# Designs tried in a protein design run: peptides against a protein of PDB entry 3JWR. Part 32

Target 1, 323 residues: chain A of PDB entry 3JWR
Amino acid sequence: TRELQSLAAAVVPSAQTLKITDFSFSDFELSDLETALCTIRMFTDLNLVQNFQMKHEVLCRWILSVKKNYRKNVAYHNWRHAFNTAQCMFAALKAGKIQNKLTDLEILALLIAALSHDLDHRGVNNSYIQRSEHPLAQLYCHSIMEHHHFDQCLMILNSPGNQILSGLSIEEYKTTLKIIKQAILATDLALYIKRRGEFFELIRKNQFNLEDPHQKELFLAMLMTACDLSAITKPWPIQQRIAELVATEFFDQGDRERKELNIEPTDLMNREKKNKIPSMQVGFIDAICLQLYEALTHVSEDCFPLLDGCRKNRQKWQALAEQ
Target 2, 298 residues: chain A of PDB entry 3JWR as posed
Amino acid sequence: TRELQSLAAAVVPSAQTLKITDFSFSDFELSDLETALCTIRMFTDLNLVQNFQMKHEVLCRWILSVKKNYRKNVAYHNWRHAFNTAQCMFAALKAGKIQNKLTDLEILALLIAALSHDLDHRGVNNSYIQRSEHPLAQLYCHSIMEHHHFDQCLMILNSPGNQILSGLSIEEYKTTLKIIKQAILATDLALYIKRRGEFFELIRKNQFNLEDPHQKELFLAMLMTACDLSAITKPWPIQQRIAELVATEFWEQGDQVGFIDFVCTQLYEALTHVSEDCFPLLDGCRKNRQKWQALAEQ

## One batch from the design tools (peptide; aimed at target 1 N125 L189 G283 F284)

Design b2_p9_7_s1 (made by RFdiffusion4, then SolubleMPNN; from b2_p9_7, 4 letters changed)
Fold by OpenDDE base, seed 1:
Structure b2_p9_7_s1 (fold): chain B 323 residues (1-323), chain A 9 residues (1-9)
Amino acid sequence: as target 1 above (323 residues)
Amino acid sequence: GFLEGLGMF
């Protein structure tokens, strides 16, 4: 395609020029082509292209295929969300110095997972899918959408001309797919809630050890959640704009819940209760976000900008809630 | 559930 030709022939700017190592990064000013160029730079600077012998054209095609399999009519859970999740992962690995704590296969899997974690997202949560009796709800009992996202990820990886993992051994391939699946499933906040207590307790007791395979898996799950929620850490103007996108998507679901399911939506999904957003954001930060970024900062102090951003946004939301 | 009372993101 013309898009593939343009991407494959383009000079890829440095990570410094693209500012993709910054935790404060914003994609608002970037074209779709520029987001793809940023993605190539992430793979290159993490040594994934070299270590796993990726062909440039195959990587370009894969990126474009991933982007194409996000829906344009979904306000928040689209390519830009996946791209920002991957950028936060890249920043955490580089600027946050987590790269030195992980294997090359784990890094490869995390980057693929971050880009793929919401593939074919429909702008509705698992509760809606279950209550609407969607066909996907017949295949999976829990983490319905996350299983679907992984299935889409696997489909793309196996598509002709998109096989970015062809340079891996059979064992490396199996390991990578296992980690990708676990990482995508970890983005279900319900699973985060179930598992986070173990992680926080290990940190609190100073018993956290990445050489333990179980603790490694737990850490990768927490890191995925930290990147997925990273919009909460952004500078206030960016945070506020992304919050508007999320609210739009949630209100669209609430409108569908009224019309299609004849139910009253929750306050978060209710367009008529938009005035509760600031107080709900404070509650969300306190219940979900703060402890996660605190724990991540204990694993690597260079991740502090995520925690600092979250704290600053809590103050901003609190000020609005008092108005 | 608990998640339904949470904020955005």
Scores: peptide ipSAE 0.142, ipTM 0.853, DockQ to the pose 0.256
OpenDDE base, seeds 2, 3, 4, 5: peptide ipSAE 0.132, 0.138, 0.140, 0.140; ipTM 0.847, 0.849, 0.848, 0.849

Design b2_p9_7_s2 (made by RFdiffusion4, then SolubleMPNN; from b2_p9_7, 3 letters changed)
Fold by OpenDDE base, seed 1:
Structure b2_p9_7_s2 (fold): chain B 323 residues (1-323), chain A 9 residues (1-9)
Amino acid sequence: as target 1 above (323 residues)
Amino acid sequence: GFLEGLEMF
């Protein structure tokens, strides 16, 4: 395609030029082509292209295929969300120095997972999918959408000309797919809530050890969530804009719940409760975000900008909630 | 509750 030709022929700017190592990164000013160029740079600077012998054209095609399989009519859970998740992962690996704590296969899997974790997202949560009796709800009992996202990821990876993992051994391939699946499934916040207590307790007791395979898996899950939620850490103007996108998607679901299911939406998804957004954001930060970024900062102090950003945004939302 | 809606983030 013309898009593939343009991407494959383009000079890929440095990570410094693209600012993709910054935790404060914003994609708002970037074209779709520039987001793809950033993605190539992430793979290159993590040594994934070299270590796993990726062909440039195949990588370009894969990136464009991933981007194409996000829906344009979804306000938040689109390509830009996936791209920002991957960028936060890249920043955490590089600037946050987590790269040195992980294997090359884990890094490869996390980057693929971050880009793929919301593939074909429909702008509705698992509860809606279940209550609407959608065909996907017949395939999976829990983490319905996350299973679907992984299936889409696997489909793309196996598509002709998109096989970025073809340079891996059979064992490396199996390991990578296992980690990708676990990482995508970990983005279900219900699973995060269930598992986070174990992680926080290990940190609190100073017993956290990445050499333990179970603790490694737990850490990768927490890291995925930290990157997925990273919008809450962004500079205030960026945070506000993303919060508007999230609210739009939630209200769209709430409108559908009323119309299609005859259900009164929760305050979070109720368009008439827009004035509660600031207090709900404070609640979200306190219930979900703060402790995660605190724990991540204990694993790597260089991740502090995520925690600092989250704290600053809590203060901003609290000030709005008091008005 | 509030936490149920959080599955969307």
Scores: peptide ipSAE 0.103, ipTM 0.864, DockQ to the pose 0.227
OpenDDE base, seeds 2, 3, 4, 5: peptide ipSAE 0.098, 0.089, 0.096, 0.093; ipTM 0.860, 0.857, 0.860, 0.860

Design b2_p9_7_s3 (made by RFdiffusion4, then SolubleMPNN; from b2_p9_7, 4 letters changed)
Fold by OpenDDE base, seed 2:
Parts: C-alpha cells; structure tokens; sequence
Structure b2_p9_7_s3 (fold): chain B 323 residues (1-323), chain A 9 residues (1-9)
C-alpha cells in the first residue's frame, strides 16, 4: 500500500528527537505516520529488530496492521491509547531502567502486548458485553475483551507479511506468545485488583524477587497495568484532555445502556453526572493508581516520575472537586 | 459494579 511504502522509506528519527523516553510524552501533536515511526524506534532501541532479525518492511506492515485494527469511532480505546501504553512501556524500560531486569523475550512480548492489548476495542466494558449477550460473551466467561484482544493480536502476527516473530525459535516463539497473552489478560483491571495485594505485600515485606518465575509474572502484569493507566501520570493539560476522552467513551456506553439495555448507568458512565468527574478521578487515583506507582518506584526508583505525576494530578483533581 | 466500570480504564 501507499502508506506502507511511505512508512518503510521514511527516516526514523532518534528517540531523543521523538521524546519517547520521556514519561511526560504526549502524542497530541503527532500524525499517524509519526506514531508509526515512534513505534519503529521503540523496537529498534530495545534491540528487538536486531536480536530477533526482524525485516523492516515486515515490522512496518505489522505496525500498520495493528493500527488498522483499532476502531476510529471509539473515543479513548483506540490506536492512540495503545501507542501511549507502548510509549510508557518504552520509557519505563529505558528511563525507568527496567530493561536490565528483564529478558529480551519479555521485553519483546511486553511491547507487542502494549500495542495490541486493546485491539478491536468496541468502547464498552466486559460487563456491557456480558449484559448485551454479545457473541464474545459465549466464547469467554471472564476477561472477555482481553481474550478477544489477544485473539486479534495472534491473527495479525500470523497474517501474511506481518510475521515479526518469524526469526524466533519454536521455544522462543511459544514463550513470547505466553507472555503476550498473560500481559494482555493482565490489563483487565478486575485481575489487577485480584492480584495486586500479593505484589504489594512482597514489596512491603522486602521479599520481592524477580528471579522467582511467579513473582516475575506478577511484576510483568503490574507493569502492564502501570503503563495502561499511565495517562493519570501525565502533565495536567494532557491528563485533562485524556480524561475528557475517557469520559466521552464512558458516557457513550451509558447512553447505550439506557437505550439498548434499559438500565440507569452508574455515575461514572452517566452524562448527567459530569460534575462528579473530579471527585471520581480522586477516588480512582486513591483506590487504583497511587499504590501501584509507589510499588513500581520501590522496584525501580527511576520510575518516580510516574508516581510524582499521579500525585500532582490527584492534587489538581481534588482542587476541582472542592470548587 | 464499581470494578466493572473500572475495566474501561
């Protein structure tokens, strides 16, 4: 395609020029082409292209295929969200110095998972899918959308000309797919809430050890969540704009819940409760985000900017909630 | 409930 030709022929700027190592990164000013160029740079600077012998054209095609399989009519869970999740992963690996704590296969899997974790997202949560009796709800009992996202990821990876994993051995391929699946499934916040207590307790007791395979898996799950939620850590102007996108998508679901399911939406998804957004954001930060970024900072102190950003945004939302 | 709504983040 013309898009593929343009991407494959383009000079890929440095990570420094693209600022993709910054936790404060914003994609708002970037074209779709520039987001794809950033993605190429992430793979290159993590040595994934070289170590796994990726062909440049195949990587370009894969990136464009992933981007194409996000819906344009979804306000938040679109390509830009996936891209920002991957950028935060890249920043955590590089600036946060987590790269040295992980294997190349784990890094490969996390980056693919971050880009793929919301593929074909429909702008509704698992509860809506279940209540609407969607066909996907017959295939999966729990983490319905996350299973679908992984299936989409696997479909793309196996599509002609998109096989970025063709340079891996059979064992490496199996390991990578296992980690990708676990990482995508870990983005279900219900699973995060279920598992985070074990992680926090290990940190609290100073017993956390990445050499333990179970604790490694747990850490990768927590890291995925930290990147998925990373919008909450962004500089305030960016945070506000992303919060508006989230609210738009939630209100769209709430409108559908009224119309299609004949139910009153929760305050979070109720367009008439827009004035509650600041207080709800404070509640979300306190209940979900702060302890995660605190624990992550305990694993790697260089991840502190995520915690600091989260704390600053809590203060900003609290100030708005008091008005 | 509350957890189900949080899945959207």
Amino acid sequence: as target 1 above (323 residues)
Amino acid sequence: GFLEALEMF
Scores: peptide ipSAE 0.077, ipTM 0.834, DockQ to the pose 0.227
OpenDDE base, seeds 1, 3, 4, 5: peptide ipSAE 0.070, 0.051, 0.069, 0.073; ipTM 0.833, 0.825, 0.831, 0.832

Design b2_p9_7_s4 (made by RFdiffusion4, then SolubleMPNN; from b2_p9_7, 3 letters changed)
Fold by OpenDDE base, seed 1:
Formats: sequence, structure tokens, C-alpha cells
Structure b2_p9_7_s4 (fold): chain B 323 residues (1-323), chain A 9 residues (1-9)
Amino acid sequence: as target 1 above (323 residues)
Amino acid sequence: GFLEGLGLF
């Protein structure tokens, strides 16, 4: 395609020029082509292209295929969300120095998972899918959408000309797919809630050890959630704009819940209760976000900008709630 | 769960 030709022939700017190592990064000014160029730079600077012998054209095609399999009519859970999740992962690995704590296969899996974690997202949560009796709800009992996202990820990886993992051994391939699946499933907040207590307790007791395979898996899950929620850490103007996108998507679901399911939506998804958003954001930050970024900062102090950003946004939301 | 619907993002 013309898009593939343009991407494959383009000079890829440095990570410094693209500012993709910054935790404060924003994609608002970037074209779709520039987001793809940023993605190539992430793979290159993490040594994934070299270590796993990726062909440039195959990587370009894969990126474009991933982008194409996000829906344009979904306000928030689209390519830009996946791209920002991957950028936060890249920043955490580089600027946050987590790269030195992980294997090359784990890094490869995390980057693929971050880009793929919401593939074919429909702008509705698992509760809606279950209550609407969607065909996907017949295949999976829990983490319905996350299983679907992984299935889409696997489909793309196996598609002709998109096989970015062809340079891996059979054992490396199996390991990578296992980690990708676990990482995508970890983006279900229900699973985060179930598992976070173990992670926080290990940190609190100073018993956290990445050489333990179980603790490694737990850490990768927490890191995925930290990147998925990273919009909460952004500078306030960016935070506020992204919050408007999420609210739009949630209100669209609430409108559908009223019309299609004849149910009253939750306050967060109720367009008529938009004035409650600031207080709900404070509650969300306190209940979900702060402890996660605190724990991540204990694993690597260079991740502090995520925690600092979250704290600053809590103050901003609190100020709005008092108005 | 209850905590999933507390806020945006």
C-alpha cells in the first residue's frame, strides 16, 4: 500500500527528537504516520529489531496492521490509547531504567502487548458485553474483551507479511506468546484488584525479588496496568483532554445501556451526572492509582515522574470537586 | 467490580 511504502521509506527520527522517552509525552500534535515512526523507534532503541532480526518492511506492515485493527469510531480505546500505553512502557523501560531488570523476550512481549492490548475494542466494558449477551460472552466467562484482544493480536502476528517474531526459536516464540497473553489479560482492572495486594505486600516487606518467576510475572502485570492507566499521570492539560475522551466513551455506553438494556447506568457512565466526575476522579486516584505508582517507584526510583504526575492531578481534581 | 467503575481511564 501507499501508506506502507511511505512508512518503510521514511527516515525515523531519534527518540530525543520524538520525545518518546518523556513521561510527559503527548501525541495530540502527531499524525498517524508520526505515531508509526515513533513505534519503529521504540522497537529499534530497545534493541528488539537487532536482537530478533526483524525485517524493516515486516515491522512496518505489522505496525500498520495493528493500527488498522483499532476502531476509528471509538472515542478513547483506539490506536492513540494503545500508542500512548506503548510510549509509557518505552519511557518506563528507558527513563525508568526497568529495561535492565527484564529479559529481551519480556521487553519484546511487553511492547507488543502494550500496542495490542485493546485491539478491536468496541467502546464498551466487559459488564456491558456480558449483560448484552454478546457472542463473545459465550466464549469467555471473565476478562472477555482481554481474551478477544489477545486473539486479535495472535491473528495479526500470524498474518502473511506481519510475522515480526519469525526470527525467534520455537522456545522463544512460545515464551513470548505466553508473556503477551498474560500482559494483555493483566489490563483487566478486575485482575489488577485481585493481584495488587500481593505485590504491595512484597514491596512493603522489602521481599520483592524479580529473580522469582512468580514475582516477575506479578511485576509485569503491574507494569502493564501502570502504563494502561498512565493518562492519569500526564500534565494537567493533557490529563483533562484525555479525561474528556474517556467520559465521552463512557457516556456513550451509558446511553446504550438505557436504550438497549433498559437499565440505569452507573454514575460514571451517566451523562446527567457529569458534575460528579471530579470527586469520582479523586476516589479513583486514591483507590486504584496512587499505591500502584508508589510501588513502581520503589522498584525503580526513576519512575517517580509517574507518581508525581498522579499526585498533581489528584490535587487538580480535588480543586474542581470543591467548586 | 465496584472499583473498576470509580473513575476515568
Scores: peptide ipSAE 0.356, ipTM 0.873, DockQ to the pose 0.292
OpenDDE base, seeds 2, 3, 4, 5: peptide ipSAE 0.059, 0.340, 0.059, 0.321; ipTM 0.827, 0.873, 0.823, 0.871

Design b2_p9_8 (made by RFdiffusion4)
Pose (drawn by RFdiffusion4):
Structure b2_p9_8 (pose): chain A 298 residues (1-255, 281-323), chain P 9 residues (1-9)
Amino acid sequence: as target 2 above (298 residues)
Amino acid sequence: DEQEYIDYF
């Protein structure tokens, strides 16, 4: 509660000061309070704060709530992951220049989604919770964890003093939630795979076009995956260390080059055809693929 | 192999 007092009264530094406009950004050295501050700057500089009548008091409580609903004992899938994804999402809209390509309702949704796309993640994949017959598997059909991440995001938005959406017309609120649900579900790697082929062709055939309502919401799913694992596009020292966490969390459940080829370069290439200013992601991606390949050969 | 990547993720 004091954490709210100190936060709701601190000055939010500029985006330039926070270097959150950068695809090469890192959080290793930021405090917890600082990361919440960057998030406020994100909402502010995306005009989400003014266009949706958000009170500083409410947004702060909500951000803090999401922070405390990520598990600390979980190796990689903790708050800093949700944060590093939202920052990548933020950097994509700004420096990658996509904000000029989509509505205010969509930008707000993507940001809220990117922040909460893994809420309460217990450090285990959908495959495991299904095979171990976790009650969550009994409750949800497909995309089990991602359904849960959303159930949580919504539970928080309906919490008192957390309705950062309270300023929306009922119609706005209604469709924003629809997009948020779609965004969070799209971070299921299975859906990314079962859908990317369709998108990779519209790109390949120089036919892809945003105006098309459907082609757009597909891209929105592809954008979510693009930020969800943006960690693979980081400078080597960072990718080296964050790979260490994904490493431990996976081994804990068990108790890189093939993946980048299979999952990543394919995607970031497509994102750059859609937006050239998004190339740093593709550059940093193959750059790390280069270092991991060299290590694989010892 | 692809299943291992999926599991890895």

Design b2_p9_8_s1 (made by RFdiffusion4, then SolubleMPNN; from b2_p9_8, 8 letters changed)
Fold by OpenDDE base, seed 3:
Structure b2_p9_8_s1 (fold): chain B 323 residues (1-323), chain A 9 residues (1-9)
Amino acid sequence: as target 1 above (323 residues)
Amino acid sequence: EKEEILEFY
């Protein structure tokens, strides 16, 4: 395609030029081509292209295939969300110095997972999928959409001309797919809530050890969630704009709940309750986000900008909630 | 409200 030709022939700017090591990064001004160039730079600077002998054209095709399999009519859970999740992962690995704590296969898996974790997202949550008796709800009992996202990820990885993992041994391939699956499934906030207590307790007791395989798996799950939710850490103008996209998508779901399921949506999904957004954001930060970024900062102090951003945005949302 | 928060992102 012309898009592939343009991407494959383009000079890829440095990570410094693209500012993709910054936790404050914004994609708002970037074209789709520039987001793809940023993605190539992430793979290159993490040594993934060299270490796993990725062909440039295959990587370009894979990136474009991933982007293509996000829906354009979904307000928030689209390519830009996946791209920002991957950028936060890259920043956490580089600026946050987590790269030195992980294997090359773990890094490879996390980056692929971050880009793929919401593939073919339909703009509705697992609860809606279940209540609407969607065919996907018959295939999976829990984490319905996350299983679907992984299936889409696997489909793309195995598609002709998209096989970025062809340079791996069979054992490396199996390991990578296992980690990708676990990482994508970890983005289900229900699983995060279930598992986070163990992670926080290990940190609190100063018993956290990445050399333990179980704790490593737990950390990778927490890191995925931290990157997935990283919009809450962004500078206020960016956070506010992303919150509007999230609200738009949730209100669209609420409208469908009224129309298709004949139910009154929750306040979060209710367009008429827009005035509650600031207080709901404070609640979300307190219940889900703060403790995670505190714990992550304990693993690597260089991740502090994520915690600091989250705290600053809590203050901003609280001020709006008091008006 | 806790269940509502789980759907936030």
Scores: peptide ipSAE 0.103, ipTM 0.820, DockQ to the pose 0.777
OpenDDE base, seeds 1, 2, 4, 5: peptide ipSAE 0.102, 0.093, 0.102, 0.101; ipTM 0.829, 0.812, 0.820, 0.822

Design b2_p9_8_s2 (made by RFdiffusion4, then SolubleMPNN; from b2_p9_8, 8 letters changed)
Fold by OpenDDE base, seed 1:
Structure b2_p9_8_s2 (fold): chain B 323 residues (1-323), chain A 9 residues (1-9)
Amino acid sequence: as target 1 above (323 residues)
Amino acid sequence: EREEILEFA
């Protein structure tokens, strides 16, 4: 395609020029082409292209395929969300110095997972899928959408001309796919809530050890969640704009719940309760976000900007809630 | 509050 030709022929700017190492990064001013260029830079600077012998054209095609399999009619869970998740992962690995704590296969898997974790998202949560008796709800009992996202990821990876993992040995390939699956599934907040207590306790007791395979898996899950929720850490103008996108998508679901399911939506998804957004954001930060970024900062102090951003945004939301 | 937060995913 013309898009592939343009991407493959383009000079890829440095990470410094693209500012993709910054935790404060915003994609608002970037074209779709520029987001793809940023993605290439992430793979390159993490040494994934070299270490796993990726062909440039194949990588370009894969990126464009991933982007194409996000829906444009979804307000928040689209390519830009996936891209921002991956950028936060890149920043955490580089600026946050987590790269030094992980294997190349783990890094490869995390980056692929971050870009792929919401593939073909429909703008509705697992509860809606279940209540609507969607065909996907018959295939999976738990983490319905996350299983679907992984299936989409696997489909793309196996598509002709998109096989970015072809340079891996069979054992490396199996390991990578396992980690990708676990990472995508970990983005289900229900699973995060179930598992986070173990992680926090290990940190609190100073018993956290990445050489333990179970603790490694747990950490990768927590890191995925931290990147997935990273909008909450962004500078206030960025945070506020993203919160509006999230609200739009939730209100769209609420409207569908009324119309299609004859259900009164929760406050979070009720368009008429927009005035509750600030207080709900404070609650979300306190219940879900703060402890995670605190724990991550204990693993690597260079991740502090995420925690600091989260704290600052809590203050901003609290101020709005008091008006 | 916890139930509403779970709806985020």
Scores: peptide ipSAE 0.090, ipTM 0.861, DockQ to the pose 0.703
OpenDDE base, seeds 2, 3, 4, 5: peptide ipSAE 0.087, 0.077, 0.089, 0.081; ipTM 0.856, 0.851, 0.856, 0.852; seeds 3, 4 fail the geometry check

Design b2_p9_8_s3 (made by RFdiffusion4, then SolubleMPNN; from b2_p9_8, 6 letters changed)
Fold by OpenDDE base, seed 4:
Structure b2_p9_8_s3 (fold): chain B 323 residues (1-323), chain A 9 residues (1-9)
Amino acid sequence: as target 1 above (323 residues)
Amino acid sequence: REQEILEFY
């Protein structure tokens, strides 16, 4: 395609030029081509291209395939969300110095997972999919969409000309896919809530050890969630804009819940309760976000900008909630 | 509160 030719022939700017190592990164000004170039840079600077012998054209095709399999008519859970999740992962690995704590396979898996974790998202949550009796709800009992996202990820990875993992041994391939699956599934907040207590307790007791395979898996799950939620850490103008996108998608779901399911939506998805957004954001930060970024900062102090951003945005939302 | 938040993402 013309898009592939343009991407494959383009000079890839440095990570510094692209600012993709910054936790404050924004994609708002970037074209789709530039987001693809950023993605190439992430793979290159994480040594994934070299270590796993990725062909440039194959990587370009894979990136474009991933991007193509996000829906444009979804307000928040689109390519830009996946791209920003991957960028936060890249920043956490580089600027946050988590790269040194992980294997190359884990890094490879996390980056693929971050880019792929919401593939073919439909702008509705698992509860809606279940309540609407969608065919996907018959295939999977829990984490319905996350299973679907992984299936889409696997489909792309196995598609002709998209096989970025062809340089891996059979064992490396199996390991990578296992980690990708676990990482994508970990983006189900229901699973995060179930597992986070173990992680926080290990941190609190100073018993956290990444050399333990179970704790490693737990950490990768927490890191995925931290990147997935990273919009809450962004500078206030960026946070506000992303919160508007999230609200738009949730209100769209709420409108569909009224029309299609004949139910009253929750406050979060109720367009009529838009005035509650600030207080709900404070509640979300307190219940979900703060402890996660605190714990992540304990694993790597260089991740502090995420925690600091989250705290700053809590203050901003609280100020709005008091008006 | 957690159940309401679980519906968030």
Scores: peptide ipSAE 0.145, ipTM 0.873, DockQ to the pose 0.726
OpenDDE base, seeds 1, 2, 3, 5: peptide ipSAE 0.140, 0.129, 0.138, 0.135; ipTM 0.875, 0.868, 0.867, 0.871; seed 3 fails the geometry check

Design b2_p9_8_s4 (made by RFdiffusion4, then SolubleMPNN; from b2_p9_8, 6 letters changed)
Fold by OpenDDE base, seed 1:
Structure b2_p9_8_s4 (fold): chain B 323 residues (1-323), chain A 9 residues (1-9)
Amino acid sequence: as target 1 above (323 residues)
Amino acid sequence: EEQRILDFY
């Protein structure tokens, strides 16, 4: 395609020029092409292209395929969300110095997972999928959408001309796919809530050890969630804009719940309760986000900007809730 | 509160 040809021939700017190592990064001003260029830079600077002998054209095609398999008519869970998740992962690995704590395969898997974790998202949550009796709800009992996202990820990775993992040994390939699956599934907040207590307790007791395979897996899951939720850490104007996108998608679901399922939506999904967004954001930060970024900062102090951003945005949302 | 947050995704 013309798009592939353009991307493959383009000079890829440095990470510094693209500012993709910054925790404060925003994609709002970037074209789709520029987001693809940023993605190439992430793979290159993490040494993934070199270490796993990726062909440039194959990587370009894969990125474009991933982007294409996000829906354009979904307000939040689209390519830009996946891209921002991956950028936060990149920043955490580089600026947050987590790269030195992980294997190349783990890094490869995390980056692929971050970009792929919401593939073909339909703008509705697992509860809606289940209640609507969607065919996907018959295939999976839990983490319905996350299983679907992984299936889409696998489909793309196996598609002709998109096989960015062809340079891996059989064992490396199996390991990578296992980690990708676990990482994508970990983005289900239900699983996060279920598992986070173990992680926080290990941190609290100073017993956290990345050399333990179970704790490594747990950490990768927590890191995925931290990147997936990273919008709440962004500078206030960015956070506010993303919150509007999330609200739009949730209200669209609520409207569908009324129309298609004949149910009253929850406050979060109810367009008529827009005035509750600030207080709901404070609640979300307190219940889900703060402890995670505190724990992550304990693992690597260079991740502090995420925690600091989260705290600052809590204050901003609280101020709005008091108006 | 946690149940409400599960609606986020």
Scores: peptide ipSAE 0.138, ipTM 0.871, DockQ to the pose 0.765
OpenDDE base, seeds 2, 3, 4, 5: peptide ipSAE 0.125, 0.126, 0.135, 0.132; ipTM 0.869, 0.865, 0.872, 0.871; seed 5 fails the geometry check

## One batch from the design tools (peptide; aimed at target 1 S127 H142)

Design b2_p10_3 (made by RFdiffusion4)
Pose (drawn by RFdiffusion4):
Structure b2_p10_3 (pose): chain A 298 residues (1-255, 281-323), chain P 10 residues (1-10)
Amino acid sequence: as target 2 above (298 residues)
Amino acid sequence: LLDDILHTWH
């Protein structure tokens, strides 16, 4: 509660000061308070704060709530993951220049979604909770964890003093939630795979076009995956260390080059055809693929 | 890997 006092009264530094406009950004050296501040700057500089009548008091409580609903004991899938994703999402809209390509309702939804796309993640994959017959698997059909991440995001938005959406017309609120649901579910790697082929062709055939309502929401799913694993596009020292965490969390459940080829370069290439200013992601991606390949040969 | 990823969809 004091954490709210100190936060809801501190000056939010500029985006330039926070270097959150950068695809090469890192959080290793930020405090907890600082990361929440960057998030406020994100909402502010995306005009989400003023166009949706958000009170500084409410947004702060909500951000803090999401922070405390990520598990600390979980190796990689903790708050800093949700944060590093939202920052990548933020950097994509700004420096990658996509904000000029989509509505205010969509930008707000993407940011809220990127922040909460893994809420309460217990450090285990959908495959495991299904095979171990976790009650969550009994409750949800497909995309089990991602359904849960959303159930949580919504639970928090309905919490008192957390309605950062309270300023929306009922119609606005209604469709924003629809897009948030779609965004969070799209972070299921299975859906990314079962859908990317369709998108990779519209790109390949120089046919892809945003105006098309459907082609757009497909891209929105592809954008979510693009930020969810943006960590693979980081400078080597960072990718080296964050790969260490994904490493431990996986080995805890058990108790890179093939993946980048199979999952990543394919995607970031497509994102750059859609937006050239998003190439740093593709550059940093193949750059790390280069260093992992060299290590694989010892 | 792909089978694991798509296990819940099988």

Design b2_p10_3_s1 (made by RFdiffusion4, then SolubleMPNN; from b2_p10_3, 6 letters changed)
Fold by OpenDDE base, seed 1:
Structure b2_p10_3_s1 (fold): chain B 323 residues (1-323), chain A 10 residues (1-10)
Amino acid sequence: as target 1 above (323 residues)
Amino acid sequence: FLEDILFEYK
């Protein structure tokens, strides 16, 4: 395609020029081509292209395939969300110095997972999928969409001309796929809530050890969630704009719940309760976000900008909730 | 709120 030719022939700017190492990064001003160039830079600067002998054209095709398999009519869970999740992962690995704590296979898996974790998202949650009796709800009982996202990820990875993992040994390939699956499934917040207590307790007791395979798996799951939720850490103008996108998608679901299911939506998905957004954001930060970024900062102090951003945005949302 | 979040991400 013309898009592939343009991407493959383009000079890829440095990570410094693209500012993709910054926790404060915004994609709002970037074209789709520039987001693809940023993605190439992430793979290159993490040494993934060299270490796993990726062909440039194959990587370009894979990136474009991933981007193509996000829906354009979904307000938030689209390519830009996946791209921002991957950028936060890159920043956490580089600026946050988590790269030094992980294997090359783990880094490869996390970056692929971050880009792929919401593939073919429909702008509705698992509860809606279950209640609507969607065919996917018959295939999976739990984490329905996350299983679908992984299935889409696997389909793309195995598609002709998209096989970015072809340079791996059989054992490396198996390991990478296992980690990708675990990482994508970990983006189900229900699983996060279930597992986070173990992680926080290990940190609190100073018993956290990345050499333990179980604790390593747990950490990768927490890191994925931290990147997936990273919009809450962004500078206030960026945070507000992303919160509007999230609200739009949730309200769209609520409107569908009324129309298609004859159900009154929850406050978070109720367009008529837009005035509750600030207080709900404070609740979200307190219940879900703060402890995660605190724990992540204990693993690597260089991740502090995520925690600091989250705290600052809590204050901003609280001020709006008091008006 | 947690119930709503749990409900929304389930």
Scores: peptide ipSAE 0.075, ipTM 0.853, DockQ to the pose 0.256
OpenDDE base, seeds 2, 3, 4, 5: peptide ipSAE 0.060, 0.070, 0.075, 0.069; ipTM 0.832, 0.848, 0.853, 0.838; seed 3 fails the geometry check

